# Peptides against a protein of PDB entry 6IDX, part 78

Target 1, 380 residues: chain A of PDB entry 6IDX
Amino acid sequence: KELAKLSADVTFATEFINMDGIIVLTRLVESGTKLLSHYSEMLAFTLTAFLELMDHGIVSWDMVSITFIKQIAGYVSQPMVDVSILQRSLAILESMVLNSQSLYQKIAEEITVGQLISHLQVSNQEIQTYAIALINALFLKAPEDKRQDMANAFAQKHLRSIILNHVIRGNRPIKTEMAHQLYVLQVLTFNLLEERMMTKMDPNDQAQRDIIFELRRIAFDAESDPSNAPGSGTEKRKAMYTKDYKMLGFTNHINPAMDFTQTPPGMLALDNMLYLAKVHQDTYIRIVLENSSREDKHECPFGRSAIELTKMLCEILQVGELPNEGRNDYHPMFFTHDRAFEELFGICIQLLNKTWKEMRATAEDFNKVMQVVREQITRA

## One batch from the design tools (peptide; made by RFdiffusion4, then SolubleMPNN)

Design b2_p13_4_s2 (from b2_p13_4 with P1S P9R)
Fold by OpenDDE base, seed 1:
Structure b2_p13_4_s2 (fold): chain B 380 residues (1-380), chain A 13 residues (1-13)
Amino acid sequence: as target 1 above (380 residues)
Amino acid sequence: SLPPLKPPRRPVP
């Protein structure tokens, strides 16, 4: 009890560490011996003292044994652990993951995100905060290959739904610490879009070109029975597609694939357009046809607008940036849907199309419309 | 009473 309080002092910590005191604490955890009276209370103080001592940065986290890691992981995975032990065990694991790549590897083998999800379903906001913090630490320290697997595990409706229902929509105010962890989780989730944002379209890739052709098909052929395209020569067909790509509002009417060669937003813009066209087909068709039927130079170029909007959303959401320690701003909307970025794009493209009409914009006003839309999105 | 834990470490970039 006194050790756990004194361990917060740097002078005491230095002396205690020089006496191998931290090694004694680790061995107490490693022994797992429940034979002591008041074991849970003693263990909670031992874990407190260990964490406070390690917080001074005098001893490397790599000094801990695999047995110690397994014991701490065991306290997180066991359903009947004292809340005081659980909280400290989550904090120790978070610190281990953040401070050592070697410890990250060992912890990632012993703990699943599914086990941490159980700690989000509790009424204790401190436990929820440390559970999300450990999830964030594991996500941040994951190698690129495993980061996508963790992402896919987060794309499992379960984690987002639990955070939304048990944390965000909880019957209590969200504390600053929880708001920060939700912000971090949001940033790390948006960084999964970075790969697609930085992927250039290959204009020679037929599969990618077929997506652009599918956008044209959905917009213009969805009501037309495919049987009546008369076998008019390949040149008339190419000229027809150039007109359709102009009506879609691509900058390059001859080869729309060239509009997706700039990064950012690269292929992420095409993913957003395809999602809108497939999931919100009526909205997509309405936006395209309404602008394609205009002869007054007030047509909103959908293709150009979708690309620049995707880029602007990436800038607003800071896609590819690391989490900032000072920020606590999270968007609850990003926990409501698995494809929340594409849904946000679908809302914002409608807002852009509306704002374009209200401003009576022409192609010369494009940047002014985008500035107004940016202000509208950042104020919402 | 156990001393309160410090809040989770903010991930330093």
Scores: peptide ipSAE 0.264, ipTM 0.886, DockQ to the pose 0.830
Fold by OpenDDE base, seed 2:
Structure b2_p13_4_s2 (fold): chain B 380 residues (1-380), chain A 13 residues (1-13)
Amino acid sequence: as target 1 above (380 residues)
Amino acid sequence: SLPPLKPPRRPVP
């Protein structure tokens, strides 16, 4: 008890570490001997002293044994552990993951995100915060191949639903530290969009061109009476497609694939457009046809707008940036849906189309409309 | 009483 208090003092910590005191604490955890009267209280003080001592940064985290890691992971995976031991075990695991890649590898073998999800279903916000902090640490230190597995685990309706229902919609105000951990989780999730944001379209790839053709088909052929006979020659078809790509609001009417060669937003803009066209087909068709039927200079170019909006959303969400220590702003919407970025795009493209009409904009006003839409999104 | 834990360390980038 006194040791756990004194371990916060750097002078005491230095002397105690020089006396091999930290090695004694690790051996007490490694022994696992439940036979002592007041074992749980002794263990909680031992883990507190260990964490406070390690927080001075005098000793490397790599000094811990595999037996120590297994004991700490055991306290996180066991259903009948004191809240005080659980909280300290989560904090120790987080610190081990953040400070050592070797410890990360060992911990990632001993614990699963599924086990950590159970610690989100409690009313204790401090336990919830350390559970999310450990998930974030595992996500941040994961190699690129394992980040996709962590992403898939987050895309699991279960983790998002539990965070939404037990953390965000909990009966308690969200503390600043929990808000920060939710922000970090959001940023790490958005960084999975970076690959698509930086992927250039290949104008020679037939499969990618077929996606642009599918956007045209959904907009113009889904409502068109089948009476347009397939018999017009190949050149008339090319001229027809050029007109359709102009009506879709692409900058390059001859080869729309060229509009997706700019990175950012690259292929991510095409993914958003295809998602809108397939999942929100009525909204997509309405936006395209409303602007394609205008003979006035007030048409909103959908294709150009979708590309520039995707880029702007990536800038607002800081896609590809590391989490900032000072920030705690998270968006609850990103915990409500598995395709939350594409759903945000679908909301924002409707806002853009509305704002374009309200401003009575022309193609010359494009940048001014985008600036107004940026201000609307960032104030919401 | 156990001393309260400090909040999780904000990962320094």
Scores: peptide ipSAE 0.263, ipTM 0.885, DockQ to the pose 0.873
Fold by OpenDDE base, seed 5:
Structure b2_p13_4_s2 (fold): chain B 380 residues (1-380), chain A 13 residues (1-13)
Amino acid sequence: as target 1 above (380 residues)
Amino acid sequence: SLPPLKPPRRPVP
């Protein structure tokens, strides 16, 4: 107990470390010996002293044994651990993950995000904060291949649902530290879009071209009775597609694939368009057909608008930027849906289409409409 | 009482 207090002093910490004192603390944890009277209190003080000592940065985190890691991970994975031990164990694991890639690898083998989710279902906001902090640390330090596995839609749906219900919608004020961890989690979640945002469309990829063709099909053929025999002429068909791609509001009506070669937003814009077309088909068809039937030069170019809106949303959400230590601004909306970015796109494209109509915009007003839409999104 | 833990270290990028 007194050691845990004194360990906050750098002079004491230096002397204690020089006496191999930190090694003694690690061995106490490694032993796992529950035989001592007041074991839980003693362990909580031991873990406190260990954290405070390691916080001085005198000793490398790589000094810890695999047995120590397993014991700490054991305190996090067991359902009936003292809250004081659990909190310190989460904090130790977070610090290990953040300070050492080698410890990250070992910890990622011993614990799962699913186990950490259980610590979000508690009334203790400090436990919840350290659980999210550890999830964030694991997410941040994950290699690209494992980062996508952490992105597994089911684990994320469950995580988001629990955060929403037990943290955000909790009958208590969100503390600054929790708000920061929610912000970090949001940023790390948006950074999963970076790959698609930076992926250029290959105009020669037939599968990607088939997506653009599917957008055309959904907009124009879904209302056409399947009995209309495809008009026989390949040239008439190509000319028809060029007209359809013009009505869809692509900049390149001959080869719409060229509109997706710009990064950002690259393929992410096509993903958003396809999501809108499949999940919100009536909204998609309405937006396209309302503009495709106009002869007044006040048509809103859907394809161009979708691309530039996707880029704008990436800029507003700072996709690809690392979490800032000073920020605590999180958007509860991103915890309400598993495809929250695509749903936000679907709301914002309707807002854009409405704003375009209200402004009586032409193609020359495009940038002005986008500026007004940006202001509307950033104030909401 | 245990001393309160310091808040999680904000991850330095």
Scores: peptide ipSAE 0.268, ipTM 0.889, DockQ to the pose 0.857
Fold by OpenDDE base, seed 3:
Structure b2_p13_4_s2 (fold): chain B 380 residues (1-380), chain A 13 residues (1-13)
Amino acid sequence: as target 1 above (380 residues)
Amino acid sequence: SLPPLKPPRRPVP
């Protein structure tokens, strides 16, 4: 008890560390000796003293044994642990993951996101905060191959539903620290879009061009009887497609692939367009056809608008930027859908199309429309 | 009473 209090003092900590005091504390945890009277209380004080001592940065986190890690992970994975021990164990694991890549690897083998989800289903916001903080630490320290697995785990309807229902829609005000951890989780998940945002389309790649062709097919051929015989010569087909790509509002209506060579937003804009066309087909077809039938120069160029909107959303959401320690602003919508970015795009493209009509915009007003739409999105 | 834990460290990038 006294040790846990005194361990916050740097002078005491330095002297105690020089006496191998941390090694004694780690061995107490490693022993797992449940036979001691007041074991749970003693363990909670031991873990407190250990954290306070390690917080001085005098001793490397790499000094901990695999047995110590397994004991701490055991306190997080077992259902019948005192809340005081659980909270300290989550904090120790978070600190281990953040301070050592070697400890991250060992912890990622001993604990699953599924086990951490159980700690979100509690009424204790402090436990929930440390559970999300540990998820964020694991996500941040994951190698690139495992970040997608963490993303897929976050895309799990279960984790998002639990965060939404037990944290965001909980009967208690969200504390600043929980809001920060939700913000961090949001940023880390949006950073998975960076690869696609920075991927240039190859105009020579047929598979990538087939996606643009699919956008055309969904917009213009969805109602067309299969009786449009394959017999119109290759040149008439190319000329017809050039007209269709103009009606889709591509800047380069001869070769729309060139519009996706700009990074950002690169291929991410095409992903958003394809998602809209497949998941919200009626909305996509409506937006395209309403503008393709206009001869009054008030047509909203869908392709150009979708690209510039995707870029704008990446700028607003700071895609590719690391989490800022001072921020705590998170979007509850991010926790409502697995493809929340593409759903946000689908909402914002409808807003853009509406704003374009309301402003009676022409192609010369494009930047003014985008500015108004930016202000609308950032105030929502 | 146990000393309160400090909040989770905001990871410095």
Scores: peptide ipSAE 0.266, ipTM 0.887, DockQ to the pose 0.836

Design b2_p13_4_s3 (from b2_p13_4, 4 letters changed)
Fold by OpenDDE base, seed 1:
Structure b2_p13_4_s3 (fold): chain B 380 residues (1-380), chain A 13 residues (1-13)
Amino acid sequence: as target 1 above (380 residues)
Amino acid sequence: DLPALRPPRRPVP
């Protein structure tokens, strides 16, 4: 009890560590022996003292044994653990993951995100905060391949739903620390878009070109029986497609694939367009046809707008940037849907199209419209 | 009473 308080003092911590005191604390945890009267209270104080001692940075986190890790992981995975032990065990695991890649590897073998979800379904916000912090630590320290697997996993979909329902939509104010952890999780989730944002389209890849052709088909041929594609010669087809790609608002009407060779936003812009066209087909067709029927030079170039909007959203959301320690601004919408970025794109492209009309913009006003849209998005 | 834990460590970049 007294040790846990004194361990916050650097002078005491230094002396206690020099007396191998931290090794004694680790051995108490490693023993797992419930033979002591008041074991839970003793353990909670032991874990508190251990954390406070380790917070001085005098001892490397790599000093901990695999048995210690397994005991701490055991306290997090057991359904009926004292809240005080659980909280400290989550905090220890978070600190281990953040301070040592070797410990991350060992912890990632012992604990799954699925086990941590149970600690989000509680009324204790402190437990929820440490559970999200540990998830964030695991996500941050994961190799890129494992980060993508973690994000694609059904566990991540479930995690977002649980966070939305039990944390964000909870009947209690979100504390600053929880807001920070939600911000971190949001940033780490958006960083998964970086690969697609930095992927250049290959203009020679037929599969990628077929996506652009599908965008044209959905916009112009969706109601036309595929049988009525006029068998007009290959040259008339090329000229027709060039007109269609102009009506779609691509910068390169001859080869729209060239518009996706710039990174950022690369293929991520094409992913957003395809998502809009498939999931929100009526909205997509409306936006395209409303601008394709204009002869007044007030047409909003959808293709160009979608690319620049995707880039702008990546800049606003800081895609590829590490989480800032000072920030706590998270958007609840990003926990509402698995494809929340593409849904945000679908909202923002409608806003852009509306703003373009309201401004009576021409192609010369493009950057001015984008600046107004940026201000609208950042104030919402 | 147990000392209040410090908040989770902010992931240092």
Scores: peptide ipSAE 0.276, ipTM 0.886, DockQ to the pose 0.815
Fold by OpenDDE base, seed 3:
Structure b2_p13_4_s3 (fold): chain B 380 residues (1-380), chain A 13 residues (1-13)
Amino acid sequence: as target 1 above (380 residues)
Amino acid sequence: DLPALRPPRRPVP
C-alpha cells in the first residue's frame, strides 16, 4: 500500500528500480500465490505500484515475462469478481500494447475482442473506458491484415450495439476520457476507408467499368421491360450510354471511369454510389430521374456531386489522419450501423440534392452549393 | 483505499 503511493514519486521510483524492486513485483504476480491472506488487496496494490513505476519510463515494457502477460490476460479473460484487479489489468495490457510490438503480438494471442466486449456490459464507466482503450490500442498496433479483422469485429452488430446501448445511451454522462476513447475508435474505423479513398480507378479495368454500368442499369433499365432487344448496333449502344452517363451527371460523359482517377476520393466514391444504388435503390433512382428529366439547366449532376461529397466527407471526418490527443468529439451515428459512412453519404447526398433545388443552382453554382452543404454537415 | 489509476494513455501519434 505504501509502495503503491510512493511509486508515483520519480525519486523514489528511480531508487526502487535501481534496487531491482520492480522485478520483485513482477515475480509476485507471476507466482499467483492465492494462499496469502488478503491476496486480492495485495495484488491490487502490486499492480498499482507496477503501473506507477513503469509510468516513469525508466524500465522497458519488454522486461515482462510471458508468465506475467498470461497472468494479467487471465484476469481480463476469466470471470473475475475483483473490479480493482480487472481495471489495473486492462490498464497494464493497454500500456503493454502501446509501448511494445512484441507484447502486442503476445497479448493478441491471449485475449480476444469478444472477451473485452463483456467488460463493456458493466455499469462501471472506468472499466468500460479501459476496455475501449485496450481495443483501440490493439486496433492501432495491429498489422494491416489484422486491422481488417478488427474492423470486421467492430462492424459486428454485437460490439456496436453494446457500445451504443451500454456506453453512449447509458443513464450516466459520458466523461471526457470515454468520449476521447470513442473518438479514437471512430478515427481508427474511418482510417480503413483510406485504401479505397486513395485507390485510383483503372479506366481499362472491365470489372470496375461494369460497376459504373450497373449504376446506369439500376437508374434507367430497372423500370424498362427487358424487351429492349439486344440487337441495337454497338455504336448506337455506345451513343446511348454516353447520354445516360450525362444524365447521371458524370463530368466525363464518354468515359465516367476518368472521374474516379482523382484521389481522394478515388474508388470510395464509387463504393458509396453503388451502396446507395443497391441498399437505397428508390432514393437513388429518384435523385437520378428527378435531375435527368430537367431541361432548365437546374439539374444536379449526381456523379460529380457524389464524388465531391465523398471527398468532402473524408475531409470532415479526417480519413487517413491519426487520432488527436486533444479531441473527444465522436458521432453516435457511427455506432448505429456497420456501413455508417455509406449511410452518412446517403443522408448527405439527399441534403445536397435538396439544397441544390432550394438554391435554384446551376452548374456554375456547384462550389457555392458544396460550401452550404459543408456548413450544414459540420453543424449537425 | 487504492490510489486512483491515471486515465488510459492517449496514444501519441
Scores: peptide ipSAE 0.274, ipTM 0.884, DockQ to the pose 0.847
Fold by OpenDDE base, seed 5:
Structure b2_p13_4_s3 (fold): chain B 380 residues (1-380), chain A 13 residues (1-13)
Amino acid sequence: as target 1 above (380 residues)
Amino acid sequence: DLPALRPPRRPVP
């Protein structure tokens, strides 16, 4: 108890560390000996002293044993652990993950995001904050091959639903620390779009070209069975497709694939267009047909608009930027849907189409419309 | 009483 208070002092910490004091504390945790009177209180003080001592940065986090890691992970994964022990165990795991890639690997084997979700369902905001902080640490330190798995774990309706219902919609104000962790989680989630945002379309990839063809089919042949799409043969049909790609509002009416070679937004724009066309088909068809039937030069070029809107959304959301320590601005909207970015795109493309009509815009007004839409999105 | 823990470390990039 006294040690846990004194461990915050750097002079005491230095002397205690020089006396192998941290090693003694780690061995107390490693022993797991529940036979001691006041074990929970003693353990909570031990973990407090350990954290405060390690926070001085005098000792490397790599000094901890696998047995220590397993004990700490055990306090996080086991039900009915004392709240004081749980909080300190989450904080220790977060610090281990952040300070050592070797410890990250060991911890990622001992705990799952699914186990951490249980700590979000509690009424203690400090526990919730440390649980999200540990999720964020695991996400940040995950190798590229595992980041998508972390994404998929966050894409689990369960984690988002729990954060939304138990954290964001809780009957209490969100503290600054929690707001920061929600911001970090949001940033890390949007950074998964970076790969697609930086992926250029290959104009020679037939599968990617077939997606553009599917966008045309959904817009203009929605009642036609794809099986009856007559084969790619005649010059007359190529001329029809060029007209259709013009009506879709692509910049390159002959080869729309060229419009997706710009990075950002690369293939992410095509993903958004395909999502809109498949999930919000009526909205997609309406937007395309309303503009394709216009002869008055006030047609909103859907393809160009979708690309530039995707780029603008990436800029607004700072896709590919690392979390800033000073920020706490999170958007509750991004916790409401599995495909929150694509849903945001679907809302914003409708806003763009509306704004274009209200402004009576032409192709020359394109940048002005985009600026007005940017202001509307950033104020919402 | 246990000392209050400091808030989680803001992850430095």
Scores: peptide ipSAE 0.281, ipTM 0.889, DockQ to the pose 0.857
Fold by OpenDDE base, seed 2:
Structure b2_p13_4_s3 (fold): chain B 380 residues (1-380), chain A 13 residues (1-13)
Amino acid sequence: as target 1 above (380 residues)
Amino acid sequence: DLPALRPPRRPVP
């Protein structure tokens, strides 16, 4: 008890470490010997003292044994552990993962994200915060191959649903530290979009060109009676498609594939457009047709707007950036849907189209509309 | 009483 209090003092910590005191604490954990009276209380103080001593940065985290790691992981995986021991064990695991890649590898073998999800289903916000912090640490330190697996585990409707229902929609105010951990998890999740954001369209890839053709088909052929006979020559067909790509609002209406060669936002813009067209077809068709029927120069160019909006959303969400220690702003929407970025795009493109109409904008006002839309998105 | 834990370390990148 006194040791755990004194371990916060750097002078005491230095002397205690010089006396091999930290090695004695690790051996107490490694022994696992429940034969002592008040073992749980003693263990909670031991783990507190260990964590406070290690927080001085005098001793490398790599000094811990595999037996110590297994004992700490055991306290996180066992259902009948005191809340005080669980909280300290989560904090120790987080610190081990953050401070040592060697310890990360060993911990990733002993614990699963599924085990950590169980610690989110509690009324204790401190336990929830350390559980998310450990998930974030594991995500941040994961190699690229395992990072996608963790992303897929986050895309598992379960983790998002648990965070949404037990953390975000909890009957209590979210503390600053929990808000920060939710922000970190959000940033790490958005960084998975970076690959698509930096992928250039290949104008020679027929499958990618067929997606652009599908956008045209959904916009113009889904409402058109099939009665317009296919009998006009190949040149008239090319001229017809060029007109349709102009009505879709592509910058390069001759070869729309060229609009997706710039990174950012690259193929991520095409993914958003295709998602809108397939999942929110009525909204997509409405936006395209409302602007394609206008001869008054007040048409909102959908294709250009979708690309620039995707880029703007990537900038606002800081896609590809590491989480900032000073930030605690998270979007609850990202915990509500599997394709939350594409859903956000679908909301924001409707906002853009509305703002364009309200401003009575022309193509010359494009940048002004985008500035107003940016302000609207960042204030929401 | 156990000392309060410090909040989770904000991971410095």
Scores: peptide ipSAE 0.273, ipTM 0.884, DockQ to the pose 0.835

